# Designs tried in a protein design run: peptides against a protein of PDB entry 2QAS. Part 120

Target 1, 120 residues: chain A of PDB entry 2QAS
Amino acid sequence: PPEDLMQYEAMAQDALRGVVKAALKKAAAPGGLPEPHHLYITFKTKAAGVSGPQDLLSKYPDEMTIVLQHQYWDLAPGETFFSVTLKFGGQPKRLSVPYAALTRFYDPSVQFALQFSAPE

## One batch from the design tools (peptide; made by RFdiffusion4, then SolubleMPNN)

Design b2_p28_6_s4 (from b2_p28_6, 16 letters changed)
Fold by OpenDDE base, seed 4:
Structure b2_p28_6_s4 (fold): chain B 120 residues (1-120), chain A 28 residues (1-28)
Amino acid sequence: as target 1 above (120 residues)
Amino acid sequence: MEFPDDPRATEPVMMTKEEFDAYYASLT
């Protein structure tokens, strides 16, 4: 087939990343997500723009998955990245993740899953 | 689509938001 100079697949992926952003905005709204919805978010820990506790990121040198269900605070879904406070090793830590760093999104409650290609 | 169990998933720890707020306040 001819070369796709429009890069439609990338556009589609970006659109699907928008689903994650929208879901996080719902989660950040008063009352949070409607139960039983909760989110598993996997991202490349070394991707540009990812920031968080060094020990945690070192523990997961490639990817890590966070769970947003009940134990998260100050979820702030921005336009290009989201940040959230989670407890790791009993300590609250701030994590910031660009949507571009995402590799997986999953809501077990409805078995909704998305997969993304992220920079290596 | 379903994802298999991921060993890279974080484990939640139990702390209420109010407990966290109190902790945070104590640090600032």
Scores: peptide ipSAE 0.034, ipTM 0.445, DockQ to the pose 0.030
Fold by OpenDDE base, seed 2:
Structure b2_p28_6_s4 (fold): chain B 120 residues (1-120), chain A 28 residues (1-28)
Amino acid sequence: as target 1 above (120 residues)
Amino acid sequence: MEFPDDPRATEPVMMTKEEFDAYYASLT
């Protein structure tokens, strides 16, 4: 097949990642997500730019899923990555995840799902 | 850091890919 010099697949993936960014910006706005919306976010833990608790990232060496529903704080959705404070074993920890590291996004309330190819 | 009280609050679910796939499959 001919070589895609436009890289349309990557453009499409970036557009879909934009949905996640937009959703997180809604979640970070005053009032948070409208009930009963909540977010399952899966990402590659070893992707460039991912940072967080060493013990947690060691426990999930490939991918991990976080749930943003009731127990999250200081959600900060940037242009290239988001950061959020979550409790792990009762202790607050800061997690930073580039949108490029995402592999899944899911809102169970409306069964809206997205899947992504993340860089290895 | 101080966290607000939330009677509905539960610790965030942390899942492996396998665990999430199983959970996701149960919902869809």
Scores: peptide ipSAE 0.173, ipTM 0.656, DockQ to the pose 0.638
Fold by OpenDDE base, seed 5:
Structure b2_p28_6_s4 (fold): chain B 120 residues (1-120), chain A 28 residues (1-28)
Amino acid sequence: as target 1 above (120 residues)
Amino acid sequence: MEFPDDPRATEPVMMTKEEFDAYYASLT
């Protein structure tokens, strides 16, 4: 088959990463997400730009999934990455995750799912 | 900052890929 020099798949994935960013911006707005919507976000923990507590990231050496439902604070969705505070072992931990590091996005309330290829 | 507890929260807040895949499979 002919070679795709336009890289349409990558373009489509970049566009769909925008859905995640938009959803997080909704979650960060006053009032948060409308119930029963909540978000499962999976990312590569060793991807460039990912930062967080060493003990937490060591527990998840490949991928980890965070749940944004009721136990998260200071969600800050930027243009290239988002940051959020979650509790781990009862202690607040700050995570910073580039959208490019994402591999999955899921809202079980409506069974909306996205999957992405992330650099390794 | 404040960190209130919410009994409606689904656990775990953080999980491995394998744990998520198992959960996802149960929903779809």
Scores: peptide ipSAE 0.170, ipTM 0.657, DockQ to the pose 0.852
Fold by OpenDDE base, seed 1:
Structure b2_p28_6_s4 (fold): chain B 120 residues (1-120), chain A 28 residues (1-28)
Amino acid sequence: as target 1 above (120 residues)
Amino acid sequence: MEFPDDPRATEPVMMTKEEFDAYYASLT
């Protein structure tokens, strides 16, 4: 087949990443997510732009999954990345994750799932 | 930083890819 100079596959992937951004914006709004919705988010810990505590990133050298349900604070979904505070080892830790680093998104309340290709 | 009390509080959930895949398989 002819070469796709429009890169439609990448466009579609970016659009789906936009779903995650939109979901996080709902989660960050006053009152949080409407019950019983909650989010499982998986990302590459070594992807460009990922920021977090050394001990946490060392424990998860490839990918890690965070769950946004009851134990998260100061969720801030930006245009290119989101940041959130989680408790790790009994201490608050700030994570910053570009949407481009995501590999999986899941809401078990409605069994909605997305999978992405992330940079290595 | 102070964390608010939550009557639904549980241990924070952070998993490896393998742990999540196993959990995901159980839900679907």
Scores: peptide ipSAE 0.115, ipTM 0.613, DockQ to the pose 0.640

Design b2_p28_7_s1 (from b2_p28_7, 11 letters changed)
Fold by OpenDDE base, seed 5:
Structure b2_p28_7_s1 (fold): chain B 120 residues (1-120), chain A 28 residues (1-28)
Amino acid sequence: as target 1 above (120 residues)
Amino acid sequence: SALDLLSQEELVALHEEQMKEALKTAVR
């Protein structure tokens, strides 16, 4: 078959990652997400640019899913990564996740799901 | 609400089956 020199699949992936970024920006805006929307985000914990407490990340050597519903603080969706504070074991922890590290996105309220390929 | 008392792990588990099902028709 002919070679895809345009790399359309990669372009499509980047566009879909933009959906996640846009959704997070909505979540970070005053008032948060419109009810009943909430977000499940899965990412590769060892991907470049991922940062957080070592004790937390060590529990998830491959992938980790976080949920943005009710209990999240200081959500900051940047252009290349987002950061958020979540409580684990009753303690607030700060995570920073590049959009390129994402592998899944899910909104249960409308059963909307995205899946991505992320580097190891 | 009751959801305010759930841990991250519990919240993930709450929709695990539903998420797996939705991923079958996920956009990618």
Scores: peptide ipSAE 0.346, ipTM 0.842, DockQ to the pose 0.656
Fold by OpenDDE base, seed 4:
Structure b2_p28_7_s1 (fold): chain B 120 residues (1-120), chain A 28 residues (1-28)
Amino acid sequence: as target 1 above (120 residues)
Amino acid sequence: SALDLLSQEELVALHEEQMKEALKTAVR
């Protein structure tokens, strides 16, 4: 097949990443997500821009899934990355994740799922 | 509720199977 010099697939992926950003902005707004919506987000832990406690990230050498439901704090969805505080083993920890690092997005309440290709 | 007491690890496990099924028809 002909070579795609426009990189349409990448463009489409970026557009879909925008859905995640928009969803997170809804979650961060006053009142949070409308019940019963909640978010499962998977990302590559070694992707550029991912930051968090070393001991936590070390447990997930490839991918990690976080859940935004009930117990999440200070969700800050920026333009290129989001940050959030979550409890792991009862201890609050701050994570910062670029949208480019995402590999999966899922809302169980409506079974809405997205998949992404993230840099190695 | 009971869900309010679940850790991140437990919440991930709660919908693991459901998520795997949904990913079969995920948009990408």
Scores: peptide ipSAE 0.349, ipTM 0.843, DockQ to the pose 0.707
Fold by OpenDDE base, seed 3:
Structure b2_p28_7_s1 (fold): chain B 120 residues (1-120), chain A 28 residues (1-28)
Amino acid sequence: as target 1 above (120 residues)
Amino acid sequence: SALDLLSQEELVALHEEQMKEALKTAVR
């Protein structure tokens, strides 16, 4: 079979990660996401570039899902990673997650789902 | 609403089944 020298599969995966970035940028804009849209984001907690409180991350040795709905603060979607403040046990925690660490993305309001392979 | 009072863990659990179903036809 013909050899793909363009690496289209990788391009497609990067483009899909771009959807998450774009969605987060919409969420970070004034007024937040248009209701009823909200985001479920799952990532590998041990992936390179993931950072947050040790006591929190230690509870999730493999993957962690966060929900951007109702209570989230200082969402900052950068070019390679995003950071956000969420309350866990009533305490605000700051998380930084590279887009490359993502394993799934979901918006229940429209049942839109993306799935990714993420290296450690 | 009552949803505003849910913890992160509760919010994750709320749509877990629906999410798993949606992932069957997820774009990848």
Scores: peptide ipSAE 0.343, ipTM 0.844, DockQ to the pose 0.636
Fold by OpenDDE base, seed 2:
Structure b2_p28_7_s1 (fold): chain B 120 residues (1-120), chain A 28 residues (1-28)
Amino acid sequence: as target 1 above (120 residues)
Amino acid sequence: SALDLLSQEELVALHEEQMKEALKTAVR
């Protein structure tokens, strides 16, 4: 079969990652997400561009899930990555996650789920 | 509410089973 020089699958994946970016931008807007929407985001902790406290990331050598509900601060959804402050064990931690590192996205309120193939 | 007091770990656990189920039909 002919070689796909357009890389349509990759473009489709990028478009789906754009859904996450758009959702996070909605979450970061004044008033936050419309209730009862909230977000579960899973990412590869060793992916390029992922940053956060070493002790925290060490607990999650492969993937980590974070929840944007109730207690999150300074959500900053950029064009290539987002950053957010969350409490782990009662302590605020700052995480920065490239959208390319995402492996799944879930909104329980409407049971909307996305899965991604994330490079290391 | 009580949910406001939950840690990240607890919040993840709340919907773990539901999330696993939803992932079976996830868009990819």
Scores: peptide ipSAE 0.341, ipTM 0.837, DockQ to the pose 0.676

Design b2_p28_7_s2 (from b2_p28_7, 11 letters changed)
Fold by OpenDDE base, seed 2:
Structure b2_p28_7_s2 (fold): chain B 120 residues (1-120), chain A 28 residues (1-28)
Amino acid sequence: as target 1 above (120 residues)
Amino acid sequence: SPLDQLSQEELIALHEEQMKEALKTALR
């Protein structure tokens, strides 16, 4: 088959990653997400740019899912990554996750799901 | 709400089965 020099599939995936970015920006706005919306975000923990507490990330050598519902603080959705403070156990921990590291996005309230191929 | 007091681990565990099935359906 002919070579796709435009890499349309990658562009399409990037556009869909933009949905996550936009959703997080909505979540970070005053008042947060409109109820009952909440977000499940899965990412590759060893992907470039992922950062967080070593003790936490070591528990998830491949993928990790975080939930943005009720208890999340200082959500900062940047252009290439987002950061957020979440409580694991009773302890607040800061995570920074590039959108490129995402593998799944899900909003149970409307059963909206996205799946991505993340860098290995 | 009890959900306000749940940790990340608890929230994930609570919805794990439902989310697994929902994702399977939604991504089909």
Scores: peptide ipSAE 0.245, ipTM 0.723, DockQ to the pose 0.494
Fold by OpenDDE base, seed 3:
Structure b2_p28_7_s2 (fold): chain B 120 residues (1-120), chain A 28 residues (1-28)
Amino acid sequence: as target 1 above (120 residues)
Amino acid sequence: SPLDQLSQEELIALHEEQMKEALKTALR
């Protein structure tokens, strides 16, 4: 078959990462996500740009999944990464995750799922 | 609802199978 010099698959994956960014921006708006929508986000914890408490990240040496449902605070979806405060063991912890580090996105309310290849 | 009382780990476990199936269907 002909060689794809346009690299359409890479373009498509990049565009789909934009879906996650857009969804997080909706979640960050006043009132949060419209019910019953909520988000499950999985990312590589050792990917470049991932930041958070050492005790938390060390517990998840490969991948980590976070749930954005009701109990999330100060969600800040930037252009290249997002940050959010979540409670682990009753303690609020701040995470910063580049969109490039994402490996999975899921909204169970409508069974919408995305999968990504993330750098190590 | 009971879901509001679950920890993050419990919520993830609850939907794990559904997530896997959704990925298979949506990304085929």
Scores: peptide ipSAE 0.236, ipTM 0.731, DockQ to the pose 0.452
Fold by OpenDDE base, seed 1:
Structure b2_p28_7_s2 (fold): chain B 120 residues (1-120), chain A 28 residues (1-28)
Amino acid sequence: as target 1 above (120 residues)
Amino acid sequence: SPLDQLSQEELIALHEEQMKEALKTALR
């Protein structure tokens, strides 16, 4: 097949990552997500730019899934990454995740799912 | 609601099976 110098597949992936960013911005707005919408987000824990408690990240050496439903605080969706506070074992933990690190996105309320290729 | 006090681990466990099946169907 001919060489794709435009790299359309990568552009399409970035556009779909934009859906996640937009969804998180809706979640961060006053009142949160409209019911019954909520989000499951999976990411590579060793991807560049991922940060959080060492004990938590060590527990998930490859991928980690977080849930934005009912209990999430200080959700801050930036242009290249988002940060959020979640309770693990009852203790609040702060995570920072670049959109480029995402591997899956799912909203079970409408069965909307996305998959992404992330850096190793 | 009981869901309002679930930890991350509990929320994931609650929906894990449904999520796996839904992902298989949606991404097939």
Scores: peptide ipSAE 0.238, ipTM 0.707, DockQ to the pose 0.493
Fold by OpenDDE base, seed 5:
Structure b2_p28_7_s2 (fold): chain B 120 residues (1-120), chain A 28 residues (1-28)
Amino acid sequence: as target 1 above (120 residues)
Amino acid sequence: SPLDQLSQEELIALHEEQMKEALKTALR
C-alpha cells in the first residue's frame, strides 16, 4: 500500500485531543460538568512539559490516571496544557499536563473513550 | 455524597473495569 505522507492519523488524533481540551473547559466553567459526567485522564508522567510533585510522579514512572470528579480545584485548561489541583493522601497537589502527553481519556457516565499516542 | 469522600485511587478503582471494557468497544 502507498505510504501516507499526509500523516492523517496524527492529524486525527490531534483533533481528538481538542475534545479533551473542550471537555476540560466545560469542567472549569462555573457549575462544572453536567451530572453525571466526570473525567478519567491518563498521561505519560515523563513527557515533556509534565510538572508536579516529585514524590507523586515517582510513584508513576510511566503513566498515571487522574480523576476529575467532585474533588478537583483550580482547573485551568490552557491552549497547550492544563493544570489542576487534586488531593493525594489528603494533601492538595498541583499538576500541569500538556495535552500532547495524554494517552487515554474516559467518561464513565456515557462510556466515551479516547486513546492517544504520546511521546516518551 | 459518598463520592465526595473518595480518594483518587478509590475513584480509579471504582470504574477501572468499566473503563477497560469501554476501551475495547470504542477503539475496536
Scores: peptide ipSAE 0.238, ipTM 0.726, DockQ to the pose 0.550

Design b2_p28_7_s3 (from b2_p28_7, 9 letters changed)
Fold by OpenDDE base, seed 5:
Structure b2_p28_7_s3 (fold): chain B 120 residues (1-120), chain A 28 residues (1-28)
Amino acid sequence: as target 1 above (120 residues)
Amino acid sequence: SALDQLTQEELVALHEEQMEEALKTAVR
């Protein structure tokens, strides 16, 4: 078959990552997400740009899923990455995750799911 | 609410099966 020199699949992936960014911006806005929407986000923990407590990330050598529903603070969706504070073991932990590190996105309220390919 | 008391791990587990099912028709 002919070679795709436009890399349309990559373009589509980037566009879909934009959905996650937009959703996070909605979540970060005053009032948060419209009920009952909430977000499940899975990412490669060893991807470039991922940062957080070493003790936490060491528990998830490949992928980690975080949930943004009720207990999250200081959600900051930037242009290339987002950061958020979540409680683990009763302690607040700050995570920074590039959108390029995402592998899954899910909203249970409407069963909306996205899947991405992310290099290690 | 009850959800306010759940840990991150418990929240992930709560919808794990449903998420796996939804991923079958996920856009990618």
Scores: peptide ipSAE 0.343, ipTM 0.844, DockQ to the pose 0.684
Fold by OpenDDE base, seed 1:
Structure b2_p28_7_s3 (fold): chain B 120 residues (1-120), chain A 28 residues (1-28)
Amino acid sequence: as target 1 above (120 residues)
Amino acid sequence: SALDQLTQEELVALHEEQMEEALKTAVR
């Protein structure tokens, strides 16, 4: 097939990742997500830009899923990555995740799901 | 609610089956 110099597939993926960014910005706004919406986000833990506690990331050598529902703090959705504080085993821990590291997004309230290809 | 008392790991497990099913027709 002809060479795609426009890189449409990459554009489409970025647009879909933009949905996640927009959803997180809504979640970070005063009042949080409108009930009953909540978010399940899966990402590659070894992707460039991912940061968090070593002990936590070591438990998930490939992918990790986090849930944003009621118990999340200091959600900061930036332009290229988001950060959030979550409790794991009762201990608050800070995670920073680039949108490029995402592999799945799910909102069970409306059964809305997205899948992404993320590099190692 | 009961959901407010669940850990991250428990919350993930709660919707795991439903999520896997939804991913079959997920937008990509």
Scores: peptide ipSAE 0.344, ipTM 0.845, DockQ to the pose 0.669
Fold by OpenDDE base, seed 2:
Structure b2_p28_7_s3 (fold): chain B 120 residues (1-120), chain A 28 residues (1-28)
Amino acid sequence: as target 1 above (120 residues)
Amino acid sequence: SALDQLTQEELVALHEEQMEEALKTAVR
């Protein structure tokens, strides 16, 4: 089989990651997401660029899912990563997650799901 | 609402089954 020098699969994956970025930007806009939309995001906790409290990340050695619904603060969707404050055990904690670290995205309101192959 | 009182872990669990099913046909 011929070698794909264009890396189309990677391009397609990046485009899909762009959907997540766009969704987060909508969530961060004034008024937040239109009801009843809310987001479930899964990512590799050991992926490059992922940052957060060590005590929290240590509980999730492989993947972690966070939910952006009702209780989230200071959502900041950048061009390469997003950061958000969420409460764990009643305590606010800041997470920064590169889009490249994502493995799953889900919006229960419309049952829209995406899967990604994230680098280790 | 009751959802406003749920923890992150509880919110994840709430839609776990639906999420697993949706992932079977997820765009990839």
Scores: peptide ipSAE 0.333, ipTM 0.838, DockQ to the pose 0.684
Fold by OpenDDE base, seed 4:
Structure b2_p28_7_s3 (fold): chain B 120 residues (1-120), chain A 28 residues (1-28)
Amino acid sequence: as target 1 above (120 residues)
Amino acid sequence: SALDQLTQEELVALHEEQMEEALKTAVR
């Protein structure tokens, strides 16, 4: 097949990542997500820009899934990354994840799913 | 509710199968 010099697939992926950003912005707004929506987000833990407690990230050398439902705090969806506080082992942990690090997005309430290719 | 008491790990496990099925027809 002809060589795609436009990189349409990458552009499409970026557009879809925008859906995640928009969803997180809705989640961060007053009142949070509309019931019964909640979000499952999977990301590459070693991707550039990912940050969090070493002990936590060490448990997930490849990918990690977090759930935004009921117990999440200080969700801050920026333009290139989002940060959120979640409880692990009863302790609040702050995670910062670039949208580029995402590999999966899922909303069980409507069974909406997205998949992405993220760099190592 | 009971869901309010679940840990992150438990929440992930709760929808594991459902998520796997949804990913089969996921947009990418």
Scores: peptide ipSAE 0.343, ipTM 0.845, DockQ to the pose 0.691

Design b2_p28_7_s4 (from b2_p28_7 with E3L E5Q A17E E24R I27V K28R)
Fold by OpenDDE base, seed 5:
Structure b2_p28_7_s4 (fold): chain B 120 residues (1-120), chain A 28 residues (1-28)
Amino acid sequence: as target 1 above (120 residues)
Amino acid sequence: SPLDQLTQEELVALHEEEMEAALRTAVR
């Protein structure tokens, strides 16, 4: 078959990552997400740019899923990454995740799902 | 709500099966 020199699949992936960014921006706005929407986000923990407590990330050597529903704080969706504070073991932990590290996105309220390829 | 009392791990587990099912028809 002919070679795709435009890399359309990569373009589509980037566009879909934009959906996640937009959703997070809605979540970060005053009032948060419209009920009953909430977000499940999976990412490669060893991807470039991922940062957080070593004790937490060590529990998830490959992928980690976080849930943004009610107990999240200081959600900051930037242009290339987002950061958020979540409680683990009753302690607030700050995570910073590049959108390029994402592998899954899910909103149970409407069963909307996205899947991404992310390098190690 | 009861969901506010769940840990991150419990919340992930709550919808894991449903999420896996949804991924079969996910856009990618």
Scores: peptide ipSAE 0.405, ipTM 0.867, DockQ to the pose 0.661
Fold by OpenDDE base, seed 2:
Structure b2_p28_7_s4 (fold): chain B 120 residues (1-120), chain A 28 residues (1-28)
Amino acid sequence: as target 1 above (120 residues)
Amino acid sequence: SPLDQLTQEELVALHEEEMEAALRTAVR
């Protein structure tokens, strides 16, 4: 089989990751997401660039899912990663997640799902 | 809303089955 020097699959994956970035930017805009939209985001906790409290991340050695609905603060969707404050055990904790670390994205309101192959 | 009182873990669990089903036909 011919060698794909264009790396089309990677390009396609990056484009799909762009959907998540765009969705998060909408969520971070004034007024937040239009109801009833809300976001479920799963990522590899050991992926490069993932940052958060050690006690929290240690509970999720492989993947972690976070929900952006009702209680989230200071959502900051950058160009390569997003950060957000969520409450765990009643305590606010800051997470920073590169888009490249994502493995799945879901919006229950419209049952829209994306799945990604994240690097180790 | 009762959803306002749910923890992160509870919110994840709430739609877990639905998410798994959706992932089977997810764009990738």
Scores: peptide ipSAE 0.398, ipTM 0.864, DockQ to the pose 0.666
Fold by OpenDDE base, seed 1:
Structure b2_p28_7_s4 (fold): chain B 120 residues (1-120), chain A 28 residues (1-28)
Amino acid sequence: as target 1 above (120 residues)
Amino acid sequence: SPLDQLTQEELVALHEEEMEAALRTAVR
């Protein structure tokens, strides 16, 4: 097939990742997500830019899923990554995740799902 | 609500099967 110099597939993937960014910005706004919406986000833990507690990331050497429903704090959705504080085993821990590291997104309330290809 | 006191691990498990099913027809 002809060479795609426009890189449309990459553009499409970025646009879909933009949905996640937009959803997180809504979640970070005053009042949080509109009920009953909540978010399940999966990402590659070894992707460039991912940061968090070593003990936590060690438990998930490949992928990790986090849930943003009722117990999340200081959600900060930036332009290239987001950070959030979540409780694992009752302990608050801070995670920073680039949107490029995402592999899955799901909102159970409306059964909306997205899947992404993330680099190793 | 009981959901308010679930751990991250428990919340993930709660919708795991449903999420896997949704991924089969997910937009990508």
Scores: peptide ipSAE 0.404, ipTM 0.866, DockQ to the pose 0.683
Fold by OpenDDE base, seed 3:
Structure b2_p28_7_s4 (fold): chain B 120 residues (1-120), chain A 28 residues (1-28)
Amino acid sequence: as target 1 above (120 residues)
Amino acid sequence: SPLDQLTQEELVALHEEEMEAALRTAVR
């Protein structure tokens, strides 16, 4: 079979990561996400560029899922990564996650799901 | 609502099965 020199699969993956970025930008806008939309985001905690409190990340040696619903603060969706403040154990924690580290995206309100391959 | 008071871990668990099912037919 002919060889794909265009790398369409990689392009498609990048485009889908763009959906997550766009969704987060909507969430970061004034008023937040339109109800009842909310986001479940899973990422590889040891991927390059992931940062946060060591006491938190140490609990998740492989993957971690965060939920953006009701209680999230200072969501900042950049071009290559996003950061957000969430409460764990009643304490606000700041996480920074590159889009490349994502493995899952889900919006339960409409049962929309995306899956990604993430580097270590 | 009670959902507003759930922890991160509880929220994740709430939709885990549904999320896994959705991923089987997810866009990729």
Scores: peptide ipSAE 0.406, ipTM 0.868, DockQ to the pose 0.633

